# Designs tried in a protein design run: peptides against a protein of PDB entry 5JXT. Part 198

Target 1, 319 residues: chain A of PDB entry 5JXT
Amino acid sequence: SLLPKKEINVYIGMSEMQVKWYQKILEKDIDAVNGAGGKRESKTRLLNIVMQLRKCCNHPYLFEGAEPGPPYTTDEHLIYNAGKMVVLDKLLKRIQKQGSRVLIFSQMSRLLDILEDYCVFRGYKYCRIDGSTAHEDRIAAIDEYNKPGSDKFIFLLTTRAGGLGINLTTADIVILYDSDWNPQADLQAMDRAHRIGQTKQVVVYRFVTDNAIEEKVLERAAQKLRLDQLVIQQGRAQVAAKAAANKDELLSMIQHGAEKVFQTKGAFGTMAEKGSQLDDDDIDAILQAGETRTKELNARYEKLGIDDLQKFTSESAYE

## One batch from the design tools (peptide; made by RFdiffusion4, then SolubleMPNN)

Design b2_p24_3_s3 (from b2_p24_3, 12 letters changed)
Fold by OpenDDE base, seed 4:
Structure b2_p24_3_s3 (fold): chain B 319 residues (1-319), chain A 24 residues (1-24)
Amino acid sequence: as target 1 above (319 residues)
Amino acid sequence: MEEPELLYPKLPESFLKKLDEVLE
């Protein structure tokens, strides 16, 4: 029988470089961040800020000129300049040692480029599929990954490209490096490994930049997913969850954690004292804290009815 | 339990200056 998947949100602090970039993104559009544009502030401007902040949470090298160089050489800086990469690097070593295989999903094809450079730098054998990958090349990559005795450890996928009904049950670990605005896209990605033919416990690690916009993206996605489930269960098909965030919701998401980010000097988080040497105990602590916060997040939404979930979308804009 | 916060190495001042130049 297929075991239930275990989902763990992994809350990750920003590197010093990410904090600086996050601050500068907010500072550049401070009038929009403060809501000073009022009703005249374009939804497009707020969406652009959200996209820049999400890039920063993923990797600072997604910005032109952020990478150290010339020469542009892959080195340890590719890892330590992004919180998610530091955790990923330690987690992948553990996953490999356990004899597991991993799917890594992102919304950003340019992040997959960084992950390819990382895989080459660490000597990890990988496959890749994104939105630009030809249909025949997708089949070839899937077959190469799924073949008996495949030496391909990692499969890099864009979340939407991975949604195409493919079977990747030869992997038992799923890393969502970032989250889709549509929680169903992430579920469809997980279901590539969590499907008939899976023989192992599937574990899903969702990376979430702590005290940043990604936490609000996750909360909104969890709320939407719960609402969709309740609507289906109650047969109330007419409660179309407002698919697109309004201006006030986007503004609230941008403002979340902004004050603490502006006050932060250096790397984000209390561990700024131990330096870049995350050990196995630090990873266990991060995973344990993540499991606790995941349970708390789920418990928050499980207690809410349809009417409460509809109200909560309005009140979270004013707190 | 205090969430284990990640430690990152301090970036070199030369890199920080370059970062400022790119964001201006």
Scores: peptide ipSAE 0.019, ipTM 0.433, DockQ to the pose 0.047; fails the geometry check
Fold by OpenDDE base, seed 3:
Structure b2_p24_3_s3 (fold): chain B 319 residues (1-319), chain A 24 residues (1-24)
Amino acid sequence: as target 1 above (319 residues)
Amino acid sequence: MEEPELLYPKLPESFLKKLDEVLE
């Protein structure tokens, strides 16, 4: 029988470089961040800020000219300048020692480019599929990964490209490096490993930048997922959760953690305390804290009815 | 006076200046 999947949100502090970029993104549009534009602030401007903040949470090298150089060579700076990479680097070593194989999903093909450079730098053998990958090349990559005795440890996928009905049950670990606005896209990605033919316990690690916009992206996704489940159970097909965030929702998401980011000198949380020197005990502590916060998040939404879930409770980041 | 082991190598001043220029 297929074992139930384990899902753990992994809350990760920003590196010093990420904090500096996050501050500058907010400062550039400070009037919009403070809500000074009111009803006249364009939804497009707020969406652009959200996109830049999400890029920062993934990796600062997603910004043009952000990579340190010369020399422009892949080195340890690729890892220590992004909190998610520091945790990923340690977690992958553990996963490999356990004889597991891993799917890594992202929304951003340019982040997969950084992950390819990382895989080459660490000597990890990998496959890649994104939205631009030809059908034949996609089949070849899947077959190469799934073949008996495959030496491919990592499969890099964009979440939407990985959602296309493929079987990857030869992997037992799933890392969601970022989250989709639609929680169903992430579930479809997990279901590539968690399906008939899987023989191992599937574990899903969802990376979430702590004290940043990604916490609000996750909360919104969890809210939508619970609403979709309740609507199906109650036969109320018409209550499609409004897929697009409104201006006030976007503003609240941008403001979340902004004050603490402006006050922060250096990195956040465990990244400030240990930086690139995370050990196995630090990872275990991060995973345990993440498991606790995941249970608390789920418990908050399980108690809410359809009418409550339709109200975006923008708890003000300042209340 | 043990210099506190920098958990992260200090970003070079040149990089910090470039970071300012790219975001301006």
Scores: peptide ipSAE 0.023, ipTM 0.579, DockQ to the pose 0.063
Fold by OpenDDE base, seed 5:
Structure b2_p24_3_s3 (fold): chain B 319 residues (1-319), chain A 24 residues (1-24)
Amino acid sequence: as target 1 above (319 residues)
Amino acid sequence: MEEPELLYPKLPESFLKKLDEVLE
């Protein structure tokens, strides 16, 4: 029988470079961040800020001119300048030692480019599929990854491209490097490994930048997923899930963690304490803390009714 | 016009300059 998937949100601090870039992004649009634009602030401007903050949470090199150089060479800076890469680098070593194989999903094809450079730098054999990958090349990549005795350790996928009904049950680990606004897209990604033919316990690690916009992206996705489940269960098909964040919701998301980011002179959390020097005990602590917070998050939404889930809990910008 | 009460402080110019130096 297929074992239930284990899902763990992995809460990761920003590197010093990410904090600096996050601060710069907020400062560039500080009037919008402070809500000074009010009703005049365009939804498009707020969405652009959200996109830049999400890029920063993924990797600072997603910005033009952020990569150190010349010379532009892949080195350890590719890892230590992004909290998610520091955790990924340690986690992949553990996964490989366990004889597991891993799917890595992102919303951003340009992040997959960075992950390719990383894979080459670490000597990890990989496959890649994104939105631009031709149909024949997708089939070839899937077959190469799934073949018996495949030496391909990593499959890099954009979440949407990976959602296309493919079977990747030869992997047992799923890393969601970032989250989709639509939780169903992430579920569909997980279901590439968690499907008939899987023989191992599937573990899903969802990377979430701590004290940043990604926590609010995750919360909204969890709210939507729970709402969708309750609507189906209660037959209340008329509950139009508020499909798109309004301006106030976007502003609240942008403001989340902003004060702490402005006050921070270095990295966050475990990145401040250990940075690239994370050991196996530090990873265990991060995973354990993540498992606890994941249970707490789920328990919070399980208690909410449809009417509560339809209200964006504007938790105060200070909580 | 009273400057709107800022929820978040502006970054010091010295910090922005240093950031630009680190980004160069």
Scores: peptide ipSAE 0.024, ipTM 0.570, DockQ to the pose 0.025
Fold by OpenDDE base, seed 2:
Structure b2_p24_3_s3 (fold): chain B 319 residues (1-319), chain A 24 residues (1-24)
Amino acid sequence: as target 1 above (319 residues)
Amino acid sequence: MEEPELLYPKLPESFLKKLDEVLE
């Protein structure tokens, strides 16, 4: 029988470089961040800020000129300049040692380019599929990955491309490098590994930049998922989960953690002392803390009724 | 619960200067 998937959120701090870029993104649009635009502030402007903040949370090299160079050479800086890469690097080493295979999902094809450079740099054999991958090449990549005795360790996918009914049950680990606004897209991605034909326990690691926009993206996705579940259970078809954030919700999401980001000199958290030398105990502590916070998050939303979830305006970033 | 202290190396000063030049 298929075992239930284990899903854990992995809460990750920003590198010093990410904090600097995050500050600059907020500073550039400080009037919008402070809500000074009021009713005149466009939803498009706020969405653009959210998109830049999400890029920063993924990797600072998603910004032009951020990469050290010329020459543009892949080195350890590709890892230590992004919190998610530091955790990914340690986690992949553990996953490989246990004889697992991994799917890595992102919303951003340009992040997959960085992950390809990383795979080459670490000597990880991989496959890739994104939204631009031709149908024939997609079939070939899937077949190569699923081949008995395949030496391909990693499959890199955009979440949308992974949603297209493919079978990747030869992987047992799923990493969501970022989250979709639609929790159903992430579920569909997980279901590439967690389906009929899977013989192992599927574990899903969802990377979440702590004290940043991504925490609010996750909360919103969890709210929506709970609302969708309750609507199905109660037969209340009329509760259209507001698919798109309104201006006030977007503003609250942008403001979340902004004060702490502005006050932070260097990296977030105890990042100042131990450097990139996360040991196996540090990773275990991160995963354990993540498992606890995941349970707490789920328990928070499980107690909420439909009316509570509909009224749930994002608590101000200051409460 | 103590937030697991994710520890990143300090960026070299040369890199920080270059970063400031790109962000300006």
Scores: peptide ipSAE 0.019, ipTM 0.428, DockQ to the pose 0.044; fails the geometry check

Design b2_p24_3_s4 (from b2_p24_3, 12 letters changed)
Fold by OpenDDE base, seed 1:
Structure b2_p24_3_s4 (fold): chain B 319 residues (1-319), chain A 24 residues (1-24)
Amino acid sequence: as target 1 above (319 residues)
Amino acid sequence: MEEPELLYPELPESFLKKLDEVLE
């Protein structure tokens, strides 16, 4: 029988470099961040800020001129300059020792490029599929990964490419390096490992940058997922219409944690305490804290009805 | 194969360029 998947949000602080880049992004558009543009600021401008903040949460080297060089050499800086990479590096070592195999999903193909460099640097054998991968090459990569005795440890996928009905039940660990605005896209990605033919407990780790835009992306995704579930259960098809964030919601998301980021000198949260020197006990503490916060988040939304969730999307933008 | 519609409009190149200029 297929075991229920275990989902854990892993809350991760920003590196010092990420904090500096996050500050620069906010400072560039400070008038929009402060709401001084009022009705004149376009929804497009706010979406652009959100996208840059999400890039920063993933890896600072997604920005031009952020990577140290020339010469551009892969080194430990690729890891310690991104909080998610520090946690990923420790987690992958643990996963490999357990004899597990892992799917890593991102929305950003450019982040997969960084993860390829990382895999080469650590000597991890991997497969890759993204939106540009030809159909025949996708089949070949899937077959190579799924073959008995495959030496491929990691499968790198864009969330969209992973959503395409593929079977990857030879992996038992899923890492969502970032989150989709549509929680169904992430669920479809998880279902590549969590389906008929899986023999192990599937564990899903969702990376979330703490005190940043990604917490609000996660909250919005959780709200939408709960609404979708309730709409399906109650047969109320009409409720699905407010899927796109309004301008005020986007502004609230951008403002979330901005003051703390501006006040922070150096790294943030867990990265300030331990930085790149995270040990196995620190990872266990992060995972345990994440499991607790995940249960609390789920319990908060399970108690909300359709009307409460519809109001909460309007009121939580003003609190 | 239809490129799956970016649920979010592509960032105008002008905005990306301005971002790159401030990050330089």
Scores: peptide ipSAE 0.000, ipTM 0.329, DockQ to the pose 0.033
Fold by OpenDDE base, seed 4:
Structure b2_p24_3_s4 (fold): chain B 319 residues (1-319), chain A 24 residues (1-24)
Amino acid sequence: as target 1 above (319 residues)
Amino acid sequence: MEEPELLYPELPESFLKKLDEVLE
C-alpha cells in the first residue's frame, strides 16, 4: 500500500547577501511598498516587486551583477550566499547517506542553472527537465533517472514541466525549492514521486524563506487549497476563489517582514546564528521547528469553514 | 486513454504567460 506523504515546511533565514538585496529591492520601489502611489499604482508594478523578492529568496545570483566575478567561478560562495542552498547542501548529504533519491522542483529555470552548477561542484549526478526541454529529451531524462541501478541522485525540474503526468517513483524525497502560486501545481509535482509503484515513505520538504514574502505566498496557497477542497466537498463549484491576488493582497505580501528586514544587519534567522557552518543537529532543529510550524499552519486552516476562509482574504488587507 | 480529469481548474494561459515572462 502507498504510505501517506509527509510534508514539512522548512523555514530558512536569508543570508547576509540576500538581506542586502531584499532591502535594495524594497528601497528601489519604496513608494509602492508604502502604498503611496494610491489607486494609480499598477498591479503590474506590485507583481514585479513580488517576483524580484521571490528571486532574492531563491538566490541572489538571479540578479545581474550579484555573482562574484569576473571570472565567474563556482565555489562555496554559491552555497553560503543563499540560505536555501546552505540547508539544501546539508540536507542532500543526509538524503544521499540514507540511500534516498531526490526530486528538486523550482518555478525558475534560472535557479535550475544555479542548481546544475552546484551539482557539478559537489559531484552530484543529476537529470534536468524544464519548460524548454524537448519531449524526446524529457523521456530520455526520465528513463535515465528511473533505470534500475541509476547513478543519478538528483532530478532537477521546473514545477510545470514536472506536472506532465510523469512517473518518478524511483525518488522518495521531494524538495520544493520554491512554491507555485497555484498549490495544485506543487501537489502535482509531489505526486510524481507519491504514486502507485512507490515503495518508500515519500517526504516532501518545502523551502520557505522565513520573515519574507514566501511565507505569505505559502499562507495564501494553503488558504486557497483549503477553500478549493471545501468547495469540492460541498458541491459549491460557483465559489471560484479569485485566482489572482488583488492589489491590497499583493501590497500586504510585500510589506510582510519588510520592517524586520530593514532592521537586520547581516544574515537573518537561522543563518545569523551559524551561517554556512550548520551541522546535523542544526538541520534536525530546523526540520523539527518546520514540522511544528507546518502543523500549526495546517491546524489554522483546517478549523476554518468556507465563510471564514472568504472573510480571511478581506481582513488580512486591514491588519 | 482517458485524460485524467484535472480535479482543479487550469490556471488561465494569460496568467501563466505573465508568470513565465516575469520568471524568465
Scores: peptide ipSAE 0.012, ipTM 0.326, DockQ to the pose 0.020
Fold by OpenDDE base, seed 5:
Structure b2_p24_3_s4 (fold): chain B 319 residues (1-319), chain A 24 residues (1-24)
Amino acid sequence: as target 1 above (319 residues)
Amino acid sequence: MEEPELLYPELPESFLKKLDEVLE
């Protein structure tokens, strides 16, 4: 029988570089961040800010001129300048030692480019598929990954390209490097490994930048998922979950953690204390803390009814 | 390949395109 998947949110602090870039993004649009833009502040502008903040949470090198160079050489800076990469680097070593194979999903093809550079730098053999990958090349990559005795350790996928009904049950670890606005896209990504033919315990690690916009992306995704579950259970299929965040919701998401980011001169949390020197105990602590916060998050939404879940109360996010 | 019935409406393609333009 297929074992239930384990899902763990991994809450990761920003690197010093991420904090600096996050500050710059907020400062550039400070009037919008403070809600001072009033009626003139477009939903489109707020969405652009959200996207820049999400890029920053993923990797600062997603911004033009952020990568150190010339020369543009892949080195340890690719890792230590992004909190998610620091955790990923340690986690992948553990996963490999366990004889596991891993799917890494992102919303951003450009992040997969960074992850390819990382794989090359660490000597990890990988496959890749994204939205631009031709159908034949996708089949070839899947077959190469799934073949008996495949030396491919990592499969890099965009969440949507990976969502296309493919079977990757030869992997038992799933890393969601970022979260989709639609939690079903992430579930579909997990189901590439968590499917009939899987022989191992599937573990899903969802990376979440702590004290940043990604916590709110996760909360909204969890809220939507719970709402849909309840709507299905109650036969209220016509309750169109407001698919798109409104202006006030986007503003609240942008404001989340902004004050602490402005007050911070360096990295956050474990990244401030250890940076790239995270050891196995630090990873265990991060995973344990993540498991606890994941349970708390789930328990929060499990108690909410449909009417509560339809109210995006800013208050429930600050308690 | 049957498009998996997304229980959630996909973000409008226009939004995705803008997202891609901001990601380029």
Scores: peptide ipSAE 0.005, ipTM 0.337, DockQ to the pose 0.023
Fold by OpenDDE base, seed 3:
Structure b2_p24_3_s4 (fold): chain B 319 residues (1-319), chain A 24 residues (1-24)
Amino acid sequence: as target 1 above (319 residues)
Amino acid sequence: MEEPELLYPELPESFLKKLDEVLE
């Protein structure tokens, strides 16, 4: 029988470089806001800020001129300049020692480019599929990964490309490096490993930048998923469609953690204490804290009715 | 590749004031 999947949110502090870039994004936003002379900023402006903050949470090298050089060489700086890469680097070593195989999902194809450079730098054998990958090349990559005795450890996928009905039950670990705005896209990605033919316990690690925009993206995704479940159970299909973020919701998401980001000199949390020198005990502590916060998050939304879930109570971090 | 012009949202005055207090 298929074992139930374990899902763990992994809350990760920003690196010093991420904090600096996150501050710079917010500061540039403050100036543009103050300069706009009281005109209600467009929803498009808010969405652009959210996109830049999400890029920062993934990797600072997603910005032009952020990569240190010359020389432009892949080195340890690729890892220590992003909190998610520091945790990923340690977690992958553990996963490999356990004889597991891993799917890594992201929304951003340019983050997969960084992960390819990382795989080459660490000597990890991988496959890749994104939205631009031709159908024949997708089949070839899947077959190469799934073949008996495959030496491919990692499969790099964009979440939407990985959602296309493929079977990847030869992997037992799923890493969501970032989250989709639609929680169903992430579930479809998990279901590539968690399906008939899986013989191992599937574990899903969802990376979430702590004290940043991604916590609010996760909360919104959890809220939407619970609402979709309740709507299906109650036969009220019409309610699910209206959950496009309004301007006030986007503002609240941008504001979340901003004060603490401005007050912070250097990195956040465990990244401030140890940086790239995380050990196995630090990872276990991060995973245990993440499991606790995941249970608390789920328990919060399980108690809410449809009417409560329709009220996006973004508690302003400042109310 | 063109840096998408960061189109910036107006933050509430209460939030801007708190940010100014932290930057100071």
Scores: peptide ipSAE 0.006, ipTM 0.364, DockQ to the pose 0.036; fails the geometry check

